# Peptides against a protein of PDB entry 3JWR, part 30

Target 1, 323 residues: chain A of PDB entry 3JWR
Amino acid sequence: TRELQSLAAAVVPSAQTLKITDFSFSDFELSDLETALCTIRMFTDLNLVQNFQMKHEVLCRWILSVKKNYRKNVAYHNWRHAFNTAQCMFAALKAGKIQNKLTDLEILALLIAALSHDLDHRGVNNSYIQRSEHPLAQLYCHSIMEHHHFDQCLMILNSPGNQILSGLSIEEYKTTLKIIKQAILATDLALYIKRRGEFFELIRKNQFNLEDPHQKELFLAMLMTACDLSAITKPWPIQQRIAELVATEFFDQGDRERKELNIEPTDLMNREKKNKIPSMQVGFIDAICLQLYEALTHVSEDCFPLLDGCRKNRQKWQALAEQ
Target 2, 298 residues: chain A of PDB entry 3JWR as posed
Amino acid sequence: TRELQSLAAAVVPSAQTLKITDFSFSDFELSDLETALCTIRMFTDLNLVQNFQMKHEVLCRWILSVKKNYRKNVAYHNWRHAFNTAQCMFAALKAGKIQNKLTDLEILALLIAALSHDLDHRGVNNSYIQRSEHPLAQLYCHSIMEHHHFDQCLMILNSPGNQILSGLSIEEYKTTLKIIKQAILATDLALYIKRRGEFFELIRKNQFNLEDPHQKELFLAMLMTACDLSAITKPWPIQQRIAELVATEFWEQGDQVGFIDFVCTQLYEALTHVSEDCFPLLDGCRKNRQKWQALAEQ

## One batch from the design tools (peptide)

Design b1_p13_2_s3 (made by RFdiffusion4, then SolubleMPNN; from b1_p13_2, 9 letters changed)
Fold by OpenDDE base, seed 2:
Structure b1_p13_2_s3 (fold): chain B 323 residues (1-323), chain A 13 residues (1-13)
Amino acid sequence: as target 1 above (323 residues)
Amino acid sequence: SEAEALLSFILSG
């Protein structure tokens, strides 16, 4: 395609030029092509292209395929969300110095997972999928969408001309796919809620050890969630805009819940409850985000900007909630 | 908590 040709031929700017090492990164001003260039830079600077002998054209095609398999009519869970998740992962790995704590296969898996974790998202949550009796709900009992996302990820990875993992040994390939699956499934917030207590307790007791395979898996899951939720850490103007996108998508679901399921939506998804957004954001930060970024900062102090951003945004949302 | 329930809805998508 012309898009592929343009991407493959383009000079990829440095990470510094693209500012993709910044936790404060915004994609708002970037074209789709520029987001793809950023993604190439992430793979390159993490040494994934070199270490796993990725062909440039194949990587370009894969990136475009991933982007294509996000829906444009979904307000939040689209390519830009996946891209921002991956960028946060990159920043956490580089600026946050998490790269030094992980294997190349883990890094490869995390980056692929971050980009792929919401593939073909429909703008509705697992509860809606289940209640609507969607065919996907018959295939999976839990983490319905995350299973679907992984299936889409696997489909793309195995598609002709998209096989960015072809340079891996059989064992490396199996390991990578396992980690990708675990990472994508871990983005189900229900699983995060279930597992985070173990992580926080290990941190609190100063018993956290990445050399333990179970704790490594747990950390990768927490890191994925931290990147997935990273919009909450962004500078206030960015945070506010993203919150509007989230609200739009949730309200769209709420509207569908009324029309298709004949139910009253929860406040979060109720368009008429827009005034509750600030207080809900405070609640979200307190219940989910702060502890996670605190724990992550204990693992690597260089991740502090995520925590700091989250705290600052809590203050901003609280101020709005008090008006 | 209600907040956790709310969040499960936010992120279960």
Scores: peptide ipSAE 0.035, ipTM 0.752, DockQ to the pose 0.291; fails the geometry check
Fold by OpenDDE base, seed 3:
Structure b1_p13_2_s3 (fold): chain B 323 residues (1-323), chain A 13 residues (1-13)
Amino acid sequence: as target 1 above (323 residues)
Amino acid sequence: SEAEALLSFILSG
């Protein structure tokens, strides 16, 4: 395609020029081509292209295929969300110095997972899928959408001309797919809520050890969630704009719940309760976000900008809630 | 997810 030719022939700017190592990064001003260039730079600077012998054209095709398999009619869970998740992962690995704590296969898996974790998202949560008796609800009982996202990820990875993992041994390939699956599934907040207590306790007791395979898996799950939710850490103007996108998508779901399921939506999904957004955001930060970024900062102090951003945004939302 | 929806509200100001 013309898009592939343009991407493959383009000079890829440095990570410094693209500012993709910054936790304060915003994609709002970037074209789709520039987001793809950023993605290439992430793979290159993490040494994934060299270490796993990726062909440039294959990587370009894969990136464009991933982007193509996000829906354009979804307000938040689209390519830009996946791209921002991957950028936060890259920043955490580089600026946050987590790269030194992980294997190359883990890094490869996390980056692929971040880009792929919401593939073919339909703009509705698992609860809606279950209540609407969608065909996907017949295939999976738990984490329905996350299983679907992984299936889409696997489909793309196995598609002709998209096989970025062809340079891996059979063992490396199996390991990578296992980690990708676990990482994508970890983006189900229900699983985060279930598992986070173990992680926080290990940190609190100063017993956290990345050399333990179980604790490593737990950390990768927490890191995925931290990147997935990283919009809450962004500078206030960016945070507000992304919150509007999330609200739009949630209100769209609420409207569908009323129309299609004949139910009153929860406050989070209810367009009529837009005035509750600030207080709900404070609640979300307190219940879900703060402890996670605190724990992550304990693993790597260089991740502090994420925690600091979250704290600052909590204050901003609290001020709005008091008006 | 619900968390992302909540994030969207937080981000909307």
Scores: peptide ipSAE 0.033, ipTM 0.749, DockQ to the pose 0.064; fails the geometry check
Fold by OpenDDE base, seed 5:
Structure b1_p13_2_s3 (fold): chain B 323 residues (1-323), chain A 13 residues (1-13)
Amino acid sequence: as target 1 above (323 residues)
Amino acid sequence: SEAEALLSFILSG
C-alpha cells in the first residue's frame, strides 16, 4: 500500500527529537505516520529490531496492521490510546530505568502488548458487553474484551507479512506470547484491583523481588496498568483533554445503556452528571492511581514524574470539585 | 463502586 511504502521509506527521527522518552509526551500534534515512526523508534531503541532480527518492512506492516485494527469511531479506546500506552511503557523502560530490570523477551512482550491491548475496542466496557448479551460474552466469562484484544493481537502476529516474531526461537516465541497474553489480560482493571494488594504489601514489607517469577509476573501486570492509566499523570492541559475523550466515550455508553438496555447509567457514564466529573476524578486518583504510582516509584525512583503528575492533577481536579 | 466506574473510564480501553 501507499501508506506502507511511505512509512518504510521514511527516515525515523531520534527518540530525543520525537520526545518519546518524556513522561510529559503528547501525541495530539502528531499525524498517524508520525505515530508509526515513533513506534519504530521504540522498537529500535529497545534493541528489539536488532536482537530479534526484525525486517523493517515487516515491522512497518505490523504497526500499520495494529493501527488499522483500532476503530476510528471510538472516542478514547483507539490507536492513539494504545500508542500513548506504549509511549509510557517506553518512557518507563528508558527514563524510568526499568529496562535493566527486565529481559529482552519481557520488554518485547510488553511493547507488543501495550500497542495491542485494546485492539478492536468497541467503546464499551465489559459490563456493557455482558449485559447486552454480546456473542463475546458467551465465549469469555471474565475479562471479555481483554481476551478479544489478545485474539486480535495473535491474529495480526500470525498474518502474512506481519510476523515480527519470526526471528525468535520456538521457546522464545512461546514465552513471548505467554507474557503478551498475561499483560493484555492484566489491563482489566478488575484484575488490577484483585492483585494490587499483594504488590503493595511486598513493597511495604521491602520483600519485593523481581527474581521471583511470580513477583515478576505481578510487576509486569502492575506496569501495564500504570502505562494504561498514564493519562492521569500527564501535564494538566493534556490530562484534561484526555479526560474529555474518556467522558465522551463513557457518556456514549451511558446513552446506549439507556436506549438499548433500558437502564439508568452510573454517574460516570451519565452525561446529566457531568458536573460530578471533577470529584469522580479525585476519587479515581485516590482509589486507584496514587498507590500504584507510589509503588512503582519505590521499584524505580526515576518513575517519580508519573507520581508527581498524578498528584498535581489531583490538586487540579480537587480545585474544580470545590467550585 | 464509583472507583470501579472511574476505572472503567480509564480501562474501557
Scores: peptide ipSAE 0.037, ipTM 0.761, DockQ to the pose 0.208; fails the geometry check
Fold by OpenDDE base, seed 1:
Structure b1_p13_2_s3 (fold): chain B 323 residues (1-323), chain A 13 residues (1-13)
Amino acid sequence: as target 1 above (323 residues)
Amino acid sequence: SEAEALLSFILSG
């Protein structure tokens, strides 16, 4: 395609030029081509292209395939969300110094997972899928959409001309896929809530050890969630705009719940309750975000900008809630 | 709860 030719022939700017190492990064001003270029730079600077012998054209095709399999008519859970999740992962690995704590296979898996974790998202949550009796709800009882996202990820990875993992040994391939699956499934917040207590307790007791395979898996899950939620850490103007996108998608679901299911939506998904957004954001930060970024900062102090951003945005949302 | 609503927010994200 013309798009592939253009991408493959383009000079890829440095990470410094693209500012993709910054926790304060915004994609708002970037074209789709520029987001793809940023993605190439992430793979290159993490040494994934070299270490796993990726062909440039194959990587370009894979990136474009991933982008294509996000829906354009979804307000938030689209390519830009996946891209921002991956960028936060890159920043956490580089600026946050987490790269030094992980294997090359783990880094490879996390980056693929971050880009792929919401593939073919429909702009509705698992609860909606269950209540609508969607065919996917018959295949999976829990983490319905996350299983679907992984299935889409696997489909793309195995598609002709998209096989970025072809340079891996059989054992490396198996390991990578296992980690990708675990990472994508970990983005189900229900699983996060279930597992986070173990992580926080390990940190609190100073018993956290990345050499333990179980604790490593737990950490990768927490890191994925931290990147997935990273919009809450962004500078206030960026945070507000992303919150509006999320609200739009939730209100769209609420409208569908009324129309299609004859159900009154929850406050979060109720368009008539926009005035509750600030207080809900404070609740979200307190219940979900703060402890995660605190714990992550304990693992690597260089991740502090995420925690600091989250705290600053809590103050901003609280101020709005008091008006 | 607000926490559940927030979980829905994140889960929808």
Scores: peptide ipSAE 0.039, ipTM 0.761, DockQ to the pose 0.245; fails the geometry check

Design b1_p13_2_s4 (made by RFdiffusion4, then SolubleMPNN; from b1_p13_2, 9 letters changed)
Fold by OpenDDE base, seed 5:
Structure b1_p13_2_s4 (fold): chain B 323 residues (1-323), chain A 13 residues (1-13)
Amino acid sequence: as target 1 above (323 residues)
Amino acid sequence: SEAEALLEAILSG
């Protein structure tokens, strides 16, 4: 395609030029091509292209395929969300120095998972899928959409000309797919809520050890969630704009719940309760985000900008809630 | 909590 030709022929700017190592990164001003270039740079600077012998054209095609399999009519859970999740992962690995704590296969899997974790998202949550008796709800009992996202990820990875993992041994390939699946499934917030207590307790007791395979898996799950939620850590103007996108998607779901399911939406998804957004954001930060970024900062102090950003945005939301 | 339920709604794709 013309798009592939343009991407494959383009000079890929440095990570410094693209600012993709910054926790304060914003994609708002970037074209789709520029987001793809950023993604190439992430793979390159993490040594994934070299270590796993990725062909440039194949990587370009894969990136474009991933992007194409996000819906444009979804306000938040689109390519830009996946891209921002991957960028936060890249920043956490580089600036946050988590790269030094992980294997190349784990890094490869996390980056692929971050980009793929919401593939073909429909702008509705698992609860809606279940309540609407969608065909996907017949296939999976739990983490319905996350299983679907992984299936889409696997489909793309196995598609002709998109096989970025062809340079891996059979064992490396199996390991990578296992980690990708676990990482994508971990983005189900229900699973985060279920598992986070173990992670926080290990940190609190100073017993956290990444050399333990179970704790490694747990950490990768927490890291995925931290990147998935990283919008809450962004500078206030960016955070506020992303919050508007999230609200738009939630209100769209609420409207559908009212129309299609004949139910009153929850406050978060109720368009008539926009005035509660600031207080709900404070509640979200307190209940979910702060402890996660505190724990992540204990694993790597260089991740402090995420925690600091979250704290600053809590103050901003609280100020709005008091008006 | 309501906040956890709300968040489950967000991340439960």
Scores: peptide ipSAE 0.037, ipTM 0.762, DockQ to the pose 0.275; fails the geometry check
Fold by OpenDDE base, seed 1:
Structure b1_p13_2_s4 (fold): chain B 323 residues (1-323), chain A 13 residues (1-13)
Amino acid sequence: as target 1 above (323 residues)
Amino acid sequence: SEAEALLEAILSG
């Protein structure tokens, strides 16, 4: 395609030029082509292209395939969300110095997972999918959408001309897919809520050890969530704009719940209760975000900008809630 | 909690 030709022939700017190492990064000013270029730079600077012998054209095609399999009519859970999740992962690995704590296979898996974790998202949550009796709800009992996202990820990875993992040994391939699956499934917040206590307790007791395979898996799950939620850490103007996208998608679901399911939506998804957004954001930060970024900062102090951003945005939301 | 509901909405959504 013309898009592939343009991407494959383009000079890829440095990570410094693209600012993709910054925790304060915003994609708002970037074209779709520029987001793809940023993605190439992430793979290159993490040494994934070299270490796993990726062909440039195959990587370009894969990126475009991933982007294509996000829906354009979804306000928040689209390519830009996946891209921002991956960028936060890149920043955490580089600027946050987590790269030095992980294997190349784990890094490869996390980056693929971050880009793929919401593939074919429909702008509705698992509860809606279940209540609407969607065919996917018959296939999976828990983490319905996350299973679907992984299935889409696997489909793309195995598609002709998209096989970015073809340079891996059989054992490396199996390991990578296992980690990708675990990472994507970990983005189900229900699983985060279930597992986070173990992680926080290990940190609190100073018993956290990445050499333990179980603790490694737990850490990768927490890191995925930290990147997935990273909008809450962004500079206030960016955070506020992303919150509007999230609200738009939730209100769209609420409207569908009224129309299609004949139910009254929750406050979060009720367009008529938009004035509650600031207080709900404060609650979200306190219940979910702060402890996660605190714990992550204990693993790597260089991740502090995420925690600092989250704290600053809490103050901003609290100020709005008091008006 | 409203926060947990928000979580279910954002990441399970």
Scores: peptide ipSAE 0.038, ipTM 0.765, DockQ to the pose 0.255; fails the geometry check
Fold by OpenDDE base, seed 2:
Structure b1_p13_2_s4 (fold): chain B 323 residues (1-323), chain A 13 residues (1-13)
Amino acid sequence: as target 1 above (323 residues)
Amino acid sequence: SEAEALLEAILSG
């Protein structure tokens, strides 16, 4: 395609030029092509291209395929969300110095997972999928969408000309896919809520050890969630804009719940309760985000900008909630 | 908590 040719032939700017190492990164001003270039840079600077012998054209095609398999009519859970998740992962690995704590296969898996974790998202949550008796709800009982996302990820990885993992040994390939699956499934916040207590307790007791395979898996899950939620850490103008996108998507679901399911939506998904957004954001930050970024910062102090951003945004939302 | 319910609504999807 012309798009592929353009991408493959383009000079990929440095991470510094693209600012993709910054936790404060914004994609708002970037074209789709530029987001793809950023993604190439992430793979390159993490040594994934070299270490796993990725062909540039194949990587470019894969990136475009991933992007194509996000829906454009979904306000928040689209390519830009996935891209921002991956960028946060990259920043956490580089600026946050988590790269030194992980294997190359884990890094590879996390980056692929971050980009793929919401593939073919429909702008509705698992509850809606289940209640609407969607065919996907018949295939999966729990984490319905996350299983679907992984299936889409696997489909793309196995598609002709998209096989970015072809340079891996069979064992490396199996390991990578396992980690990708675990990472994508971990983005189900229900699983996060279930597992976070173990992580926080290990941190609190100073017993956290990445050499333990179980704790490693737990950390990767927490790191994925931290990147997935990273919009909450962004500078306030960026945070506000993203919050509007989230609200739009949730309100769209709420409208569908009313129309299609004859259900009164929750406050979060009720457009008539837009005035509750600030207080809900404070609640979200307090209940979910702060503890996660605190724990992450204990693992790597260089991740502090995420925590600091979250705290600053809490203050901003609180101020709005008091108005 | 209401916050967990909110999160489940946000993130279980």
Scores: peptide ipSAE 0.035, ipTM 0.755, DockQ to the pose 0.306; fails the geometry check
Fold by OpenDDE base, seed 4:
Structure b1_p13_2_s4 (fold): chain B 323 residues (1-323), chain A 13 residues (1-13)
Amino acid sequence: as target 1 above (323 residues)
Amino acid sequence: SEAEALLEAILSG
């Protein structure tokens, strides 16, 4: 395609030029082509292209395929969300120095997972899918959308000309896919809630050990969630814009819940309760986000900007809630 | 907590 030709022929700017190592990164000003260039740079600077012998054209095609399999009519869970999740992962690996704690296969899997974790998202959560009796709800009982996202990821990875994992041995391939699956499934916040206590307790007791395979898996899950939720850590102007996108998508679901399911939506998805957004954001930060970024910062102090951003945004939301 | 359950249901459920 013309898009592939343009991407494959383009000079890829440095990570410094693209600012993709910054936790404060924003994609708002970037074209789709520039987001693809950023993605190439992430793979290159993480040594994934070299270590796994990725062909440039194949990587370009894969990136474009991933982007193509996000819906444009979804307010938040689109390519830009996936891209920002991957960028946060890249920043956490580089600036946050987590790269040194992980294997190349784990890094490869995490980056693929971050980009792929919401593939073909429909702008509705698992509860809606289940309650609407969607065919996907018949296929999967739990983490319905996350299973679907992984299936889409696997489909793309196996598509002709998109096989960025062709340089891996059979064992490396199996390991990578296992980690990708676990990472994508970990983005189900229901699983985060179930598992986070173990992670926090290990950190609190100073017993956390990345050499333990179970703890490694747990950490990768927490890291995925931290990147997936990283919008909450962004500078306030960026945070506000993203919060508007999230609210739009949630209100769209709430409207559909009223119309299609004849139910009253929860406050977070209720357009009529827009004035509750600030207090709900404070609640979200306190209940879900703060402890995660605190724990992540304990694993790597260089991830502090995520925690600091989250704390600053809590203050901003609290101030709005008091008005 | 009830708040966590509500948030879980909204964000992932």
Scores: peptide ipSAE 0.033, ipTM 0.744, DockQ to the pose 0.329; fails the geometry check

